Peptides against a protein of PDB entry 1ZZD. Designs and how they scored, part 81

Target 1, 109 residues: chain A of PDB entry 1ZZD
Amino acid sequence: FQVVNPYLLRDLVDLGIWDEGMKQYLITQNGSIQGLPNVPQELKDLYKTVWEISQKTIINMAADRSVYIDQSHSLNLFLRAPTMGKLTSMHFYGWKKGLKTGMYYLRTQ

## One batch from the design tools (peptide; made by RFdiffusion4, then SolubleMPNN)

Design b2_p18_8_s4 (from b2_p18_8, 10 letters changed)
Fold by OpenDDE base, seed 5:
Structure b2_p18_8_s4 (fold): chain B 109 residues (1-109), chain A 18 residues (1-18)
Amino acid sequence: as target 1 above (109 residues)
Amino acid sequence: SREEYELKLIKESDSEEL
């Protein structure tokens, strides 16, 4: 069970803020550093967890990739609290963006 | 029609947070 991205670990060590407390914090926060005031925003942006990334952005990236390879059926969406409305919207947004398939895998936390 | 229904859903998807 790895909670911490190895590159994130490196950067936290470089910042001098890595310790047992930080480790436990990350475990309880499922790897999120968004709530840490002593971490530069640039790192927060870089190390967003899959639960913190806009699913619209994920769909856009998938659509961009699908221009060259069809991986739309393998697209994973990560939602903490999905609603039917949101799921429907994502489905049709994906369609609108030209995904070759409307099939996505939903992962819930 | 199906097309109208789909267009409605697409329109709603543009305004909804994803």
Scores: peptide ipSAE 0.028, ipTM 0.308, DockQ to the pose 0.069
Fold by OpenDDE base, seed 3:
Structure b2_p18_8_s4 (fold): chain B 109 residues (1-109), chain A 18 residues (1-18)
Amino acid sequence: as target 1 above (109 residues)
Amino acid sequence: SREEYELKLIKESDSEEL
């Protein structure tokens, strides 16, 4: 139950597809509904887990926010399977986008 | 040079791997 977003739970109930099987599925999938064929794409887009969002998009958003922030800001990045190449790319992409701090917090699944 | 190396890495960062 802890891995299920309460709003996601509500929407799944409203769809009439919530049951014990669905609950167990979500537990095994760490809260992801991306693999469910009976869920509308709109909901899949809405309820992407932190592991399913493009980190490039996250960096872009952070760069956009940094334009309006004088104080230092923190950036959390989430990777399922980090590689040296990916980490290097993320670092330099952030630098290219003009992030004020060279520090980001890496989270792994 | 270091600058050339950094430019290479920046260019590679434009990939969709992120």
Scores: peptide ipSAE 0.061, ipTM 0.364, DockQ to the pose 0.069
Fold by OpenDDE base, seed 1:
Structure b2_p18_8_s4 (fold): chain B 109 residues (1-109), chain A 18 residues (1-18)
Amino acid sequence: as target 1 above (109 residues)
Amino acid sequence: SREEYELKLIKESDSEEL
């Protein structure tokens, strides 16, 4: 585990904007570049932290993966401020997207 | 009702808030 993603570091260097100030900024921002005006949106979209991506997207990706597997996989979700309602909503969304439990996979075998 | 609550949760799951 490191403060700055090594690939992000490379891209920031390539942009010519990497310096000590940038380093300190990223430390204070927990690796987020979303607030930097001199970073292309393309890179902002690429380098989202786990707190900046929609968990819906994570669920969608998990649903896509489930098409190719014979049993359920663990799903890691990251929430800044988890609530019971939000957790329940994610469960419902996962269900709607076709995520199945291990028991469901056992049934199909 | 319970059904209304469930529908609300489903609606929330379709939002960008997840």
Scores: peptide ipSAE 0.062, ipTM 0.377, DockQ to the pose 0.081
Fold by OpenDDE base, seed 2:
Structure b2_p18_8_s4 (fold): chain B 109 residues (1-109), chain A 18 residues (1-18)
Amino acid sequence: as target 1 above (109 residues)
Amino acid sequence: SREEYELKLIKESDSEEL
């Protein structure tokens, strides 16, 4: 079980802020660095976890990929706190973007 | 109609955060 992205680990080491305390913090935060004050915003933007990335962005990326594939592909979406409105919006936004399939595999925290 | 309803939902989805 890997909690920390290996590239993130590298960057944290390069920043000189990696230690046992940081490790334990990341474990408790499911890999999120968003709450760390000593991490540059650029890294926070780069290393958003699957729970922190806008699902709209994920759908856009999937739509972009669909241009190059013939076969139906699955789309994995991650929601920390799903609501009916959010689910409905995702469904119809995906439809609007012309995704080939309605195979949305929803993962919830 | 169903189409109008779906269009409404699509428009709403554009304004909502995902």
Scores: peptide ipSAE 0.030, ipTM 0.315, DockQ to the pose 0.070

## One batch from the design tools (peptide; made by RFdiffusion4, then SolubleMPNN)

Design b2_p19_3_s1 (from b2_p19_3, 10 letters changed)
Fold by OpenDDE base, seed 1:
Structure b2_p19_3_s1 (fold): chain B 109 residues (1-109), chain A 19 residues (1-19)
Amino acid sequence: as target 1 above (109 residues)
Amino acid sequence: EELDEEALKEALEELEKLR
């Protein structure tokens, strides 16, 4: 099970590097952008944390929305990264919007 | 693999408004 965050996709689009090749790369790298030389380090740093929890987050959302929300708040409070809660909220927001129009994030199972 | 590119486009446009 693999999920690529839609915000990551946005940023890749903004960088002008999103294409089929990038898509396949992300699939083979389990959503990791760490190995991409044409991605700014700040984005790597940002999405490393997101990527680390993304799959579990999506699973939790699917299993129990309320549990996900609680975990999101907990992550914001207890993790080293102060932006974790915001990041997980963005995941949630993206997921919710995706359900309305279709799956707009890269997903493999 | 599952990706709705049209949905992605719409979502990205919406997210850009929030950025």
Scores: peptide ipSAE 0.015, ipTM 0.310, DockQ to the pose 0.029
Fold by OpenDDE base, seed 4:
Structure b2_p19_3_s1 (fold): chain B 109 residues (1-109), chain A 19 residues (1-19)
Amino acid sequence: as target 1 above (109 residues)
Amino acid sequence: EELDEEALKEALEELEKLR
């Protein structure tokens, strides 16, 4: 699953643009709305800030009450140089915070 | 296995650089 900011989801619904296509778009874009032409720039700016929050915070929200988009892959984490140690640490951090049913998927960038 | 806090810190720092 992919964690999405609940306020973002709310705003997309309020805009009337939330549908299966939007869902799939968010999945492919890792939750980014920056490329959506039908979203007001105001919202893009707002959620750019949300996008820039620490990944630690994202994990915390996932463990708490974040909105989830069901997908085949788990929460995506991006590392420039992932190592097994880093993977393990993040995994257990999530576990410690309560992500017992979720998984982490690491990708390089 | 136990949490490696330093590894976690480094990983998080790398994540922040991507944002």
Scores: peptide ipSAE 0.012, ipTM 0.295, DockQ to the pose 0.144
Fold by OpenDDE base, seed 2:
Structure b2_p19_3_s1 (fold): chain B 109 residues (1-109), chain A 19 residues (1-19)
Amino acid sequence: as target 1 above (109 residues)
Amino acid sequence: EELDEEALKEALEELEKLR
């Protein structure tokens, strides 16, 4: 399952390049837009990798509004170097934001 | 799960470092 940054989706829509092909591309590229020729470099710089996105921000986005590329309803978090402390805080924060019944999926690099 | 409040605080601080 893969959660998409809603701001990225907005920007892609605003560019008029969002379609099923783009969706599939994002799935295969793990959310990366770095290889897209029709995306301005400014956006590529802004949306580097999901691994660099604040996990707290991701949780907030999921709690308020989540967009799932794979049509799922799960919270997917990405950590480059997960620790028990980080995992605990993520779980707690998700709980506080009302994701009590949500599924948490951790992906590591 | 049952969490120690101090441990939770420390964990949250670590999460903030991800911002």
Scores: peptide ipSAE 0.013, ipTM 0.291, DockQ to the pose 0.074
Fold by OpenDDE base, seed 3:
Structure b2_p19_3_s1 (fold): chain B 109 residues (1-109), chain A 19 residues (1-19)
Amino acid sequence: as target 1 above (109 residues)
Amino acid sequence: EELDEEALKEALEELEKLR
């Protein structure tokens, strides 16, 4: 099933671009608005899906947080097309950045 | 900046149907 961000819906309505076409677009794009030309870039940045965020950025954020939190936090990575090389690189990068815990969840699109 | 309350209501109703 698809989960729709209610705040995104609100903002699209506020922009006056919500209609049946927009609804169908979101369904086909799994909630992504990155390809919409009539949406301000600031909204695109705000509503990036988990698949649209750099995995390196996610690791960096996790490493930064790990300084202040215990090992109870989970590191979740989302990859569109994972390869063994990419997985290895992420593992090494996470280790180098000082992550206290390994990768708890790996999701593929 | 003005809210279209009817449009918002419809969108929220559609969201609820998806749950």
Scores: peptide ipSAE 0.018, ipTM 0.386, DockQ to the pose 0.011

Design b2_p19_3_s2 (from b2_p19_3, 9 letters changed)
Fold by OpenDDE base, seed 3:
Structure b2_p19_3_s2 (fold): chain B 109 residues (1-109), chain A 19 residues (1-19)
Amino acid sequence: as target 1 above (109 residues)
Amino acid sequence: SELDEEALKEALEYLELLK
């Protein structure tokens, strides 16, 4: 099973380098374009596969994803004794991590 | 160009075959 980004295919066509050889290359390389000398480095950086990302980066991205809130998700924060400073910091932190259009719940005990 | 249009069609066909 192979997953290919449709935007990558569009960019390869736009570069004028799409052909049967390119198709076969993508199949044998599991979608990777890192080994192609005629592809700009900027595109290589944009379309890296999960196997081309360090495990450290993957872990960091996974940790960051747990903080992001988007559409169907809401953020709940529980504070024992919140101060105005802490409330402000947490509010802006949530906003920075994708709470721009989500629901923000602050609960105190 | 017409060559680009044909290439795009082939690329899209390839994408559909992968699904």
Scores: peptide ipSAE 0.061, ipTM 0.653, DockQ to the pose 0.010
Fold by OpenDDE base, seed 4:
Structure b2_p19_3_s2 (fold): chain B 109 residues (1-109), chain A 19 residues (1-19)
Amino acid sequence: as target 1 above (109 residues)
Amino acid sequence: SELDEEALKEALEYLELLK
């Protein structure tokens, strides 16, 4: 199934390029933005290295966004070598940061 | 902006459809 990083969606919205066409594009491209001409290369590079993103950073970003959004939002975590202990610690970290939405997607490299 | 937040909500709704 298709996995999409919610922060990618946020970035697309911030760029002002999110629309129905973009939605359909992501569906057909399995979530890849590499082929989009109107996306900065820096952003493409960022999501090429999605597996390098700190899970704590992702959690912090989600917590920060929760200040401005009154609805539940998704949280995606990417792990190179997940262990139960690591997953548990991240869960509690998210809880500590006041996240109301549970983990939506967990992907492993 | 408010419009951006609405767009984000729509995008998040899209995520829900991918479940």
Scores: peptide ipSAE 0.039, ipTM 0.596, DockQ to the pose 0.021
Fold by OpenDDE base, seed 1:
Structure b2_p19_3_s2 (fold): chain B 109 residues (1-109), chain A 19 residues (1-19)
Amino acid sequence: as target 1 above (109 residues)
Amino acid sequence: SELDEEALKEALEYLELLK
């Protein structure tokens, strides 16, 4: 499956096509951009293989760009071997710290 | 918002503790 990657979100913003409609599209398509006519094929090919980056990099990118902060519910994390304890703690921590919603794009390998 | 920005930065420290 395909997931929403912080670098993908950056590229969509750089293309000037990021808006509420794009956000809703990604939600309904579970992060896939393959059906978007206004995205260059080169980027589609790239993000077929781009799956995971470090959680530290994800958080850093989210903190660096206001578009990610404004939509904190779309925070994306990748876990290779998550335990129930870790998942529960992350969701609870987000709520406790005042995030709008939990992490929407949580993916496991 | 500023609240979300601070929360995200603090989340980085939390993630390091989980690993």
Scores: peptide ipSAE 0.018, ipTM 0.359, DockQ to the pose 0.061
Fold by OpenDDE base, seed 5:
Structure b2_p19_3_s2 (fold): chain B 109 residues (1-109), chain A 19 residues (1-19)
Amino acid sequence: as target 1 above (109 residues)
Amino acid sequence: SELDEEALKEALEYLELLK
């Protein structure tokens, strides 16, 4: 199923770009607006899907949290198109950031 | 505006269809 942020829809309406074409675009792009040139970058940043968040950013957040925890926490990553090279890089990057545990769960689209 | 209200209505209907 597809989940769409209602606030995103409101902003698209306010921009005056909501129409049938936009609706079809959202369906085919799984809710992503990253490819739309007429949408301000600030909105693209605000409404990134879980598949569009930088994996390094997620790792950084996890590493930051791990500094203040005693027990190991699971690291959850969401990848739209994972590759072996990407996975290897993430594991190494996580290690460099001092994560107490490796990647526990990877969800792919 | 009325135009925006109609557009919002359509957008919300789309949202409901996805649920």
Scores: peptide ipSAE 0.055, ipTM 0.640, DockQ to the pose 0.011

Design b2_p19_3_s3 (from b2_p19_3, 10 letters changed)
Fold by OpenDDE base, seed 5:
Structure b2_p19_3_s3 (fold): chain B 109 residues (1-109), chain A 19 residues (1-19)
Amino acid sequence: as target 1 above (109 residues)
Amino acid sequence: DELDEEALKEYLEELEKLK
């Protein structure tokens, strides 16, 4: 599954533009809102670093089945620049949080 | 964040079982 940034979700909801179409768009764009014409530039600037957010937060959300863009049986994570140490820590933390599946798909920017 | 040493040990042991 693909977890969305909870703050981004909140802001999109507050703008009144969150719907199924927006959800599907974010899935195809790997969480990027840069191409959306109906999103204020201020928000685009704010979320340019979405790929740099803590992966621990993403794992927490996944484990709690909280905020999802897409739900699947496999965990999908997106990293800008993964290292072996980071990958190891992610796997460990995911296991500790009780995720049923490991990291099936890792997407890098 | 600080990791639990015991949890890490258990995790590694479980990984070895899968290899």
Scores: peptide ipSAE 0.017, ipTM 0.379, DockQ to the pose 0.155
Fold by OpenDDE base, seed 4:
Structure b2_p19_3_s3 (fold): chain B 109 residues (1-109), chain A 19 residues (1-19)
Amino acid sequence: as target 1 above (109 residues)
Amino acid sequence: DELDEEALKEYLEELEKLK
C-alpha cells in the first residue's frame, strides 16, 4: 500500500496544497505527482517514486503541521487537475461537509 | 476543525481495512 513519503508531504505542505484530496489523489495515482498541474516541475523530478509509510505516520505529520484541520480546500485544489483528481477533490469536499458518500476509496484506472 | 478531524479519522480507518 503505497502512500506519501514524509519529505513529499513536507514539500506539499510548504506549497500550501496539502489536504485530504491531495492525499487521496496520490494514493489513486500510486504515489505519482506527475499529473498534478499545481506542483512545480522541480518537485516532480525529485519525487519519481514515493516511499511507503503508514497512514498513521501521515496523519501524525499532518497534525504536527496542522494541515488536515486548517487546510481543506480540496475542491479548489483540483480545478486544474486531471479528471480523476477533480472527482477525488469533490469527493473529499463532500466528505468533509458530512455527505458521507460511502466511497471511501477511489481508484484510477 | 473537529469535523475535518473526524472525517479524516474515519477515512483512514476505512483505508486501513482495504489494505
Scores: peptide ipSAE 0.012, ipTM 0.254, DockQ to the pose 0.054; fails the geometry check
Fold by OpenDDE base, seed 2:
Structure b2_p19_3_s3 (fold): chain B 109 residues (1-109), chain A 19 residues (1-19)
Amino acid sequence: as target 1 above (109 residues)
Amino acid sequence: DELDEEALKEYLEELEKLK
């Protein structure tokens, strides 16, 4: 599963546009809201760097079985420019949080 | 970004306990 950015989720809920259709859209767009006509440009600009989200936060949410978008039923993380250090940190942090499978899928931009 | 040295250390310590 793909954990939803908690801040993005909050803002979409506040806009009253969060629903199943929105979830499916985000799946197909890899978390991008740039193509949504009903989202203010200010929010699009704010979340332009969705690929740079806090991976630690994503892992925490996954560990707590928080809101997610169904894909492969595995933890999916997104990195624009992954480095060995970043990947290693994510792996070990997942271990530390007690994730059963840890980081299973990594998506890059 | 840099490696989380603390997490790595803990992992390695646990690994050593299993040997």
Scores: peptide ipSAE 0.018, ipTM 0.387, DockQ to the pose 0.340
Fold by OpenDDE base, seed 3:
Structure b2_p19_3_s3 (fold): chain B 109 residues (1-109), chain A 19 residues (1-19)
Amino acid sequence: as target 1 above (109 residues)
Amino acid sequence: DELDEEALKEYLEELEKLK
């Protein structure tokens, strides 16, 4: 199970460098663009940060079924019996909010 | 351009299927 970051996909399309080869590259690199010479450093820095935040969120979701809070929207997420698809959707939601509003999920107990 | 946008659309649709 591996999915390319949809927001990264958008930015790569905007740069005009997206193609099937790029897709396969990202899959083999676990979503990392750090090794791409034709990507601006600013984007590399951006998605490095997003990746770190998102991975933390996913790990927390898998480790315990606790409450996660979005400080920007006061949103509480409860996980009871999540499917992989549901986890993925929440992961991308976090990315989206992080990119647009600086959202950060906080683990609560 | 058109091809890039179509690729994005198709990929996003596939992502929606995962939800």
Scores: peptide ipSAE 0.014, ipTM 0.244, DockQ to the pose 0.020

Design b2_p19_3_s4 (from b2_p19_3, 9 letters changed)
Fold by OpenDDE base, seed 2:
Structure b2_p19_3_s4 (fold): chain B 109 residues (1-109), chain A 19 residues (1-19)
Amino acid sequence: as target 1 above (109 residues)
Amino acid sequence: EEFDEEAYLEALEELLKLL
């Protein structure tokens, strides 16, 4: 399981390079943008830190309004169809967590 | 340039669809 850095997502959107291909790339690359040629080096330099936590912690965070990408595990996490209001709350939660941790992305240890 | 929050939320929603 991986948690997408909300600031990274913001910056990708700001660059106008967010699309289905980018989404799939992030999934396969564990949130890493280091290999993307269309991303400025400055942005790559900004997003280099990785936070690894226990799977239990990831599960708990999933319940607490985080955006997760499920990859390569038999256990699948999901959020029931969120409303826009829920997405908004997750947005602000992500910002708050991003400020606290400076996290690039979360993955299971 | 202002942050396009709607675009961000749409991207976020797309990620959530993977769950």
Scores: peptide ipSAE 0.025, ipTM 0.457, DockQ to the pose 0.024
Fold by OpenDDE base, seed 4:
Structure b2_p19_3_s4 (fold): chain B 109 residues (1-109), chain A 19 residues (1-19)
Amino acid sequence: as target 1 above (109 residues)
Amino acid sequence: EEFDEEAYLEALEELLKLL
């Protein structure tokens, strides 16, 4: 199931564009507002879904956390169209960045 | 802290099978 970001919901209501049509749109778009013409770009930039975040960014964040934490951490990856090639690429990228743990969970859109 | 690359790749393959 999908969970709508409560802050996004608030902002859409404040913009006066929240209705049943918007709700259904978000469901079909997996929470993305990137394709909505009546939403300010600033809001689009703010509310990116996990699917819209660069996997490299996620890996970089994980590597950065590894510098400051003593405990092992998990790495979660989100792929729109996962392939063996992409998984391999992410693996080697993570290794290059000095990750000490492998991928814990893979999510797909 | 030790990273087992082989185990990691195997895990990735297993996850891919679930897609």
Scores: peptide ipSAE 0.014, ipTM 0.319, DockQ to the pose 0.050
Fold by OpenDDE base, seed 3:
Structure b2_p19_3_s4 (fold): chain B 109 residues (1-109), chain A 19 residues (1-19)
Amino acid sequence: as target 1 above (109 residues)
Amino acid sequence: EEFDEEAYLEALEELLKLL
């Protein structure tokens, strides 16, 4: 499933440009706002470089339907040093939080 | 869709190999 960056969502709402069309756009663009003409460049620059939340926060977001967009995409997890132990922990944490479908994508910074 | 924990863990292991 695909989750919206909560800070991005906030900013888009604050800009008054959040709507169903924007939601669908983000789904098709895997969360990228770089191609949006009505988004300030400053905001694009901000979210281009952000590595902002913990894995647990990401999982919590995934469990929170308020920021859940699309069940067809995989959840992205951001790891600096992934290990089997860490993956296992994330798995069980996700399960505990009710994530009973989908797949984690690992991204390393 | 029924969750398959074993399959999920195997997929995670494969992802780890790619990193």
Scores: peptide ipSAE 0.014, ipTM 0.324, DockQ to the pose 0.050
Fold by OpenDDE base, seed 1:
Structure b2_p19_3_s4 (fold): chain B 109 residues (1-109), chain A 19 residues (1-19)
Amino acid sequence: as target 1 above (109 residues)
Amino acid sequence: EEFDEEAYLEALEELLKLL
């Protein structure tokens, strides 16, 4: 089970800190940037993983359709049997729509 | 600073391969 945030990825690229080391770090930390010293605290607060925020916050964010949660119907079709194409489409849709609530979560099994 | 879309796409592809 992994969480992907395309907006986080965008901001890491914008910061110029995306590299092989960062990629491996995110893998080992399940997408969390909380332990990175070279990331501003404001971004850490913004890009908490689904395991780092309360269930209440997740539900509130899901109301804006900016978060996929297990058992959510809106993106359920994409994640039951995710293909690379579906995942890519979801990421690009979120990216094109822009950062509205500050969160975009994609869960994959 | 202009967003480097190419860099983002490359990073995204690499990330997706890990899922």
Scores: peptide ipSAE 0.019, ipTM 0.393, DockQ to the pose 0.022

Design b2_p19_4_s1 (from b2_p19_4, 9 letters changed)
Fold by OpenDDE base, seed 3:
Structure b2_p19_4_s1 (fold): chain B 109 residues (1-109), chain A 19 residues (1-19)
Amino acid sequence: as target 1 above (109 residues)
Amino acid sequence: SLIEELQKYYDKYIDKTNE
């Protein structure tokens, strides 16, 4: 898989802050630049990872897409530390939002 | 650019809070 987003790489190079240290930092941070003080906030907002989007937000996005397509796309959820209670809540929230297909993949950080 | 167009679509869904 692609460790560093190619567009992020381009923008970091354009900023003149790309180097081997930056590359290693991104690898250890799973692609996140949120903790970098020398990166403009605009780029931080642009390059949020799946780990930086709330699960409710992901479900809302899936529900919104479902109004424009015949069937809901597969929903992939990413949780750092899922609990049974959290998974149950997410399932019912998805159902309440009208998703035709439940959670397809669950990935943990 | 492609990423800018995607940002227009997803901007309202981005979680602005840090974990």
Scores: peptide ipSAE 0.000, ipTM 0.179, DockQ to the pose 0.046
Fold by OpenDDE base, seed 2:
Structure b2_p19_4_s1 (fold): chain B 109 residues (1-109), chain A 19 residues (1-19)
Amino acid sequence: as target 1 above (109 residues)
Amino acid sequence: SLIEELQKYYDKYIDKTNE
């Protein structure tokens, strides 16, 4: 699965633009709203892309949602400049946080 | 599906905001 910022979801709902199309868009864009023409620039500046989010934060969010997520989809991690040390640390951190599956997809920019 | 998982997360959010 992909991580979506819960506050972003809130703001999209407040804007009245949250629907099935938006859900699909977020999935295809890895949670980025930068390409949406109907979103104020202020919100685009407020919400960073997955590449700018701390990987620790991503893992925390995934762990929180994993309680309700079907294990059919694995966590996708996004790293701008991954190192072996960082990958190892994230793996163990995810395990410690109770993720039932390790990294299946690693995305790099 | 991933969409269904997003919906589950959204529903969780709604439940929290309604508390």
Scores: peptide ipSAE 0.019, ipTM 0.415, DockQ to the pose 0.023
Fold by OpenDDE base, seed 1:
Structure b2_p19_4_s1 (fold): chain B 109 residues (1-109), chain A 19 residues (1-19)
Amino acid sequence: as target 1 above (109 residues)
Amino acid sequence: SLIEELQKYYDKYIDKTNE
């Protein structure tokens, strides 16, 4: 599934623009808000630098099915600069936390 | 823990948005 950035969710809710349409948009845009006309530029700039949260937190959220959008049977992560070491660590940590499947797809943002 | 705090915060907003 696509992990939802909890800070992004908070900010969109606070702006009063979180709805089903927004949710579907984020799914199709892989979580990017850069193309949204109703989002302040300040927020867009913020999430250029605050795209990632800790790997451990992301995996915990995935394992608990806490903050996600769509596709509950896979794990898709978006990292800025992944390394082989990080990928390995994330994979094993995911299994440790009881994910049914390992990391399926990784993107950089 | 951090994840528990985030979960509580998330649940609050999900309830608010009826998602």
Scores: peptide ipSAE 0.006, ipTM 0.230, DockQ to the pose 0.028
Fold by OpenDDE base, seed 4:
Structure b2_p19_4_s1 (fold): chain B 109 residues (1-109), chain A 19 residues (1-19)
Amino acid sequence: as target 1 above (109 residues)
Amino acid sequence: SLIEELQKYYDKYIDKTNE
């Protein structure tokens, strides 16, 4: 599992802000740069982690992927602060989108 | 891994959205 997107790494190096401190920060933040004040918002928008993507978007991506493959794929959901209500909604949404399999993994921070 | 695959897909999605 790569904590830092290789393209993000490149951009941070190009910005001249990459150092050991930045590396450690990203590790502790699971690759997120959202909390960095010295990073342009454009980059923040570009390099969101899976934890920062809406679960709806994740489900959509999974559904889109399933169109191009013959195999059934499990759905992994990533939540920062899941509630039972959200989980239920995601299950139904996944079904509605025609996913071949239901939620297999739930990952939380 | 799945998470890496999702990240690649998301990157592509964001690129399209930001164009």
Scores: peptide ipSAE 0.005, ipTM 0.237, DockQ to the pose 0.034

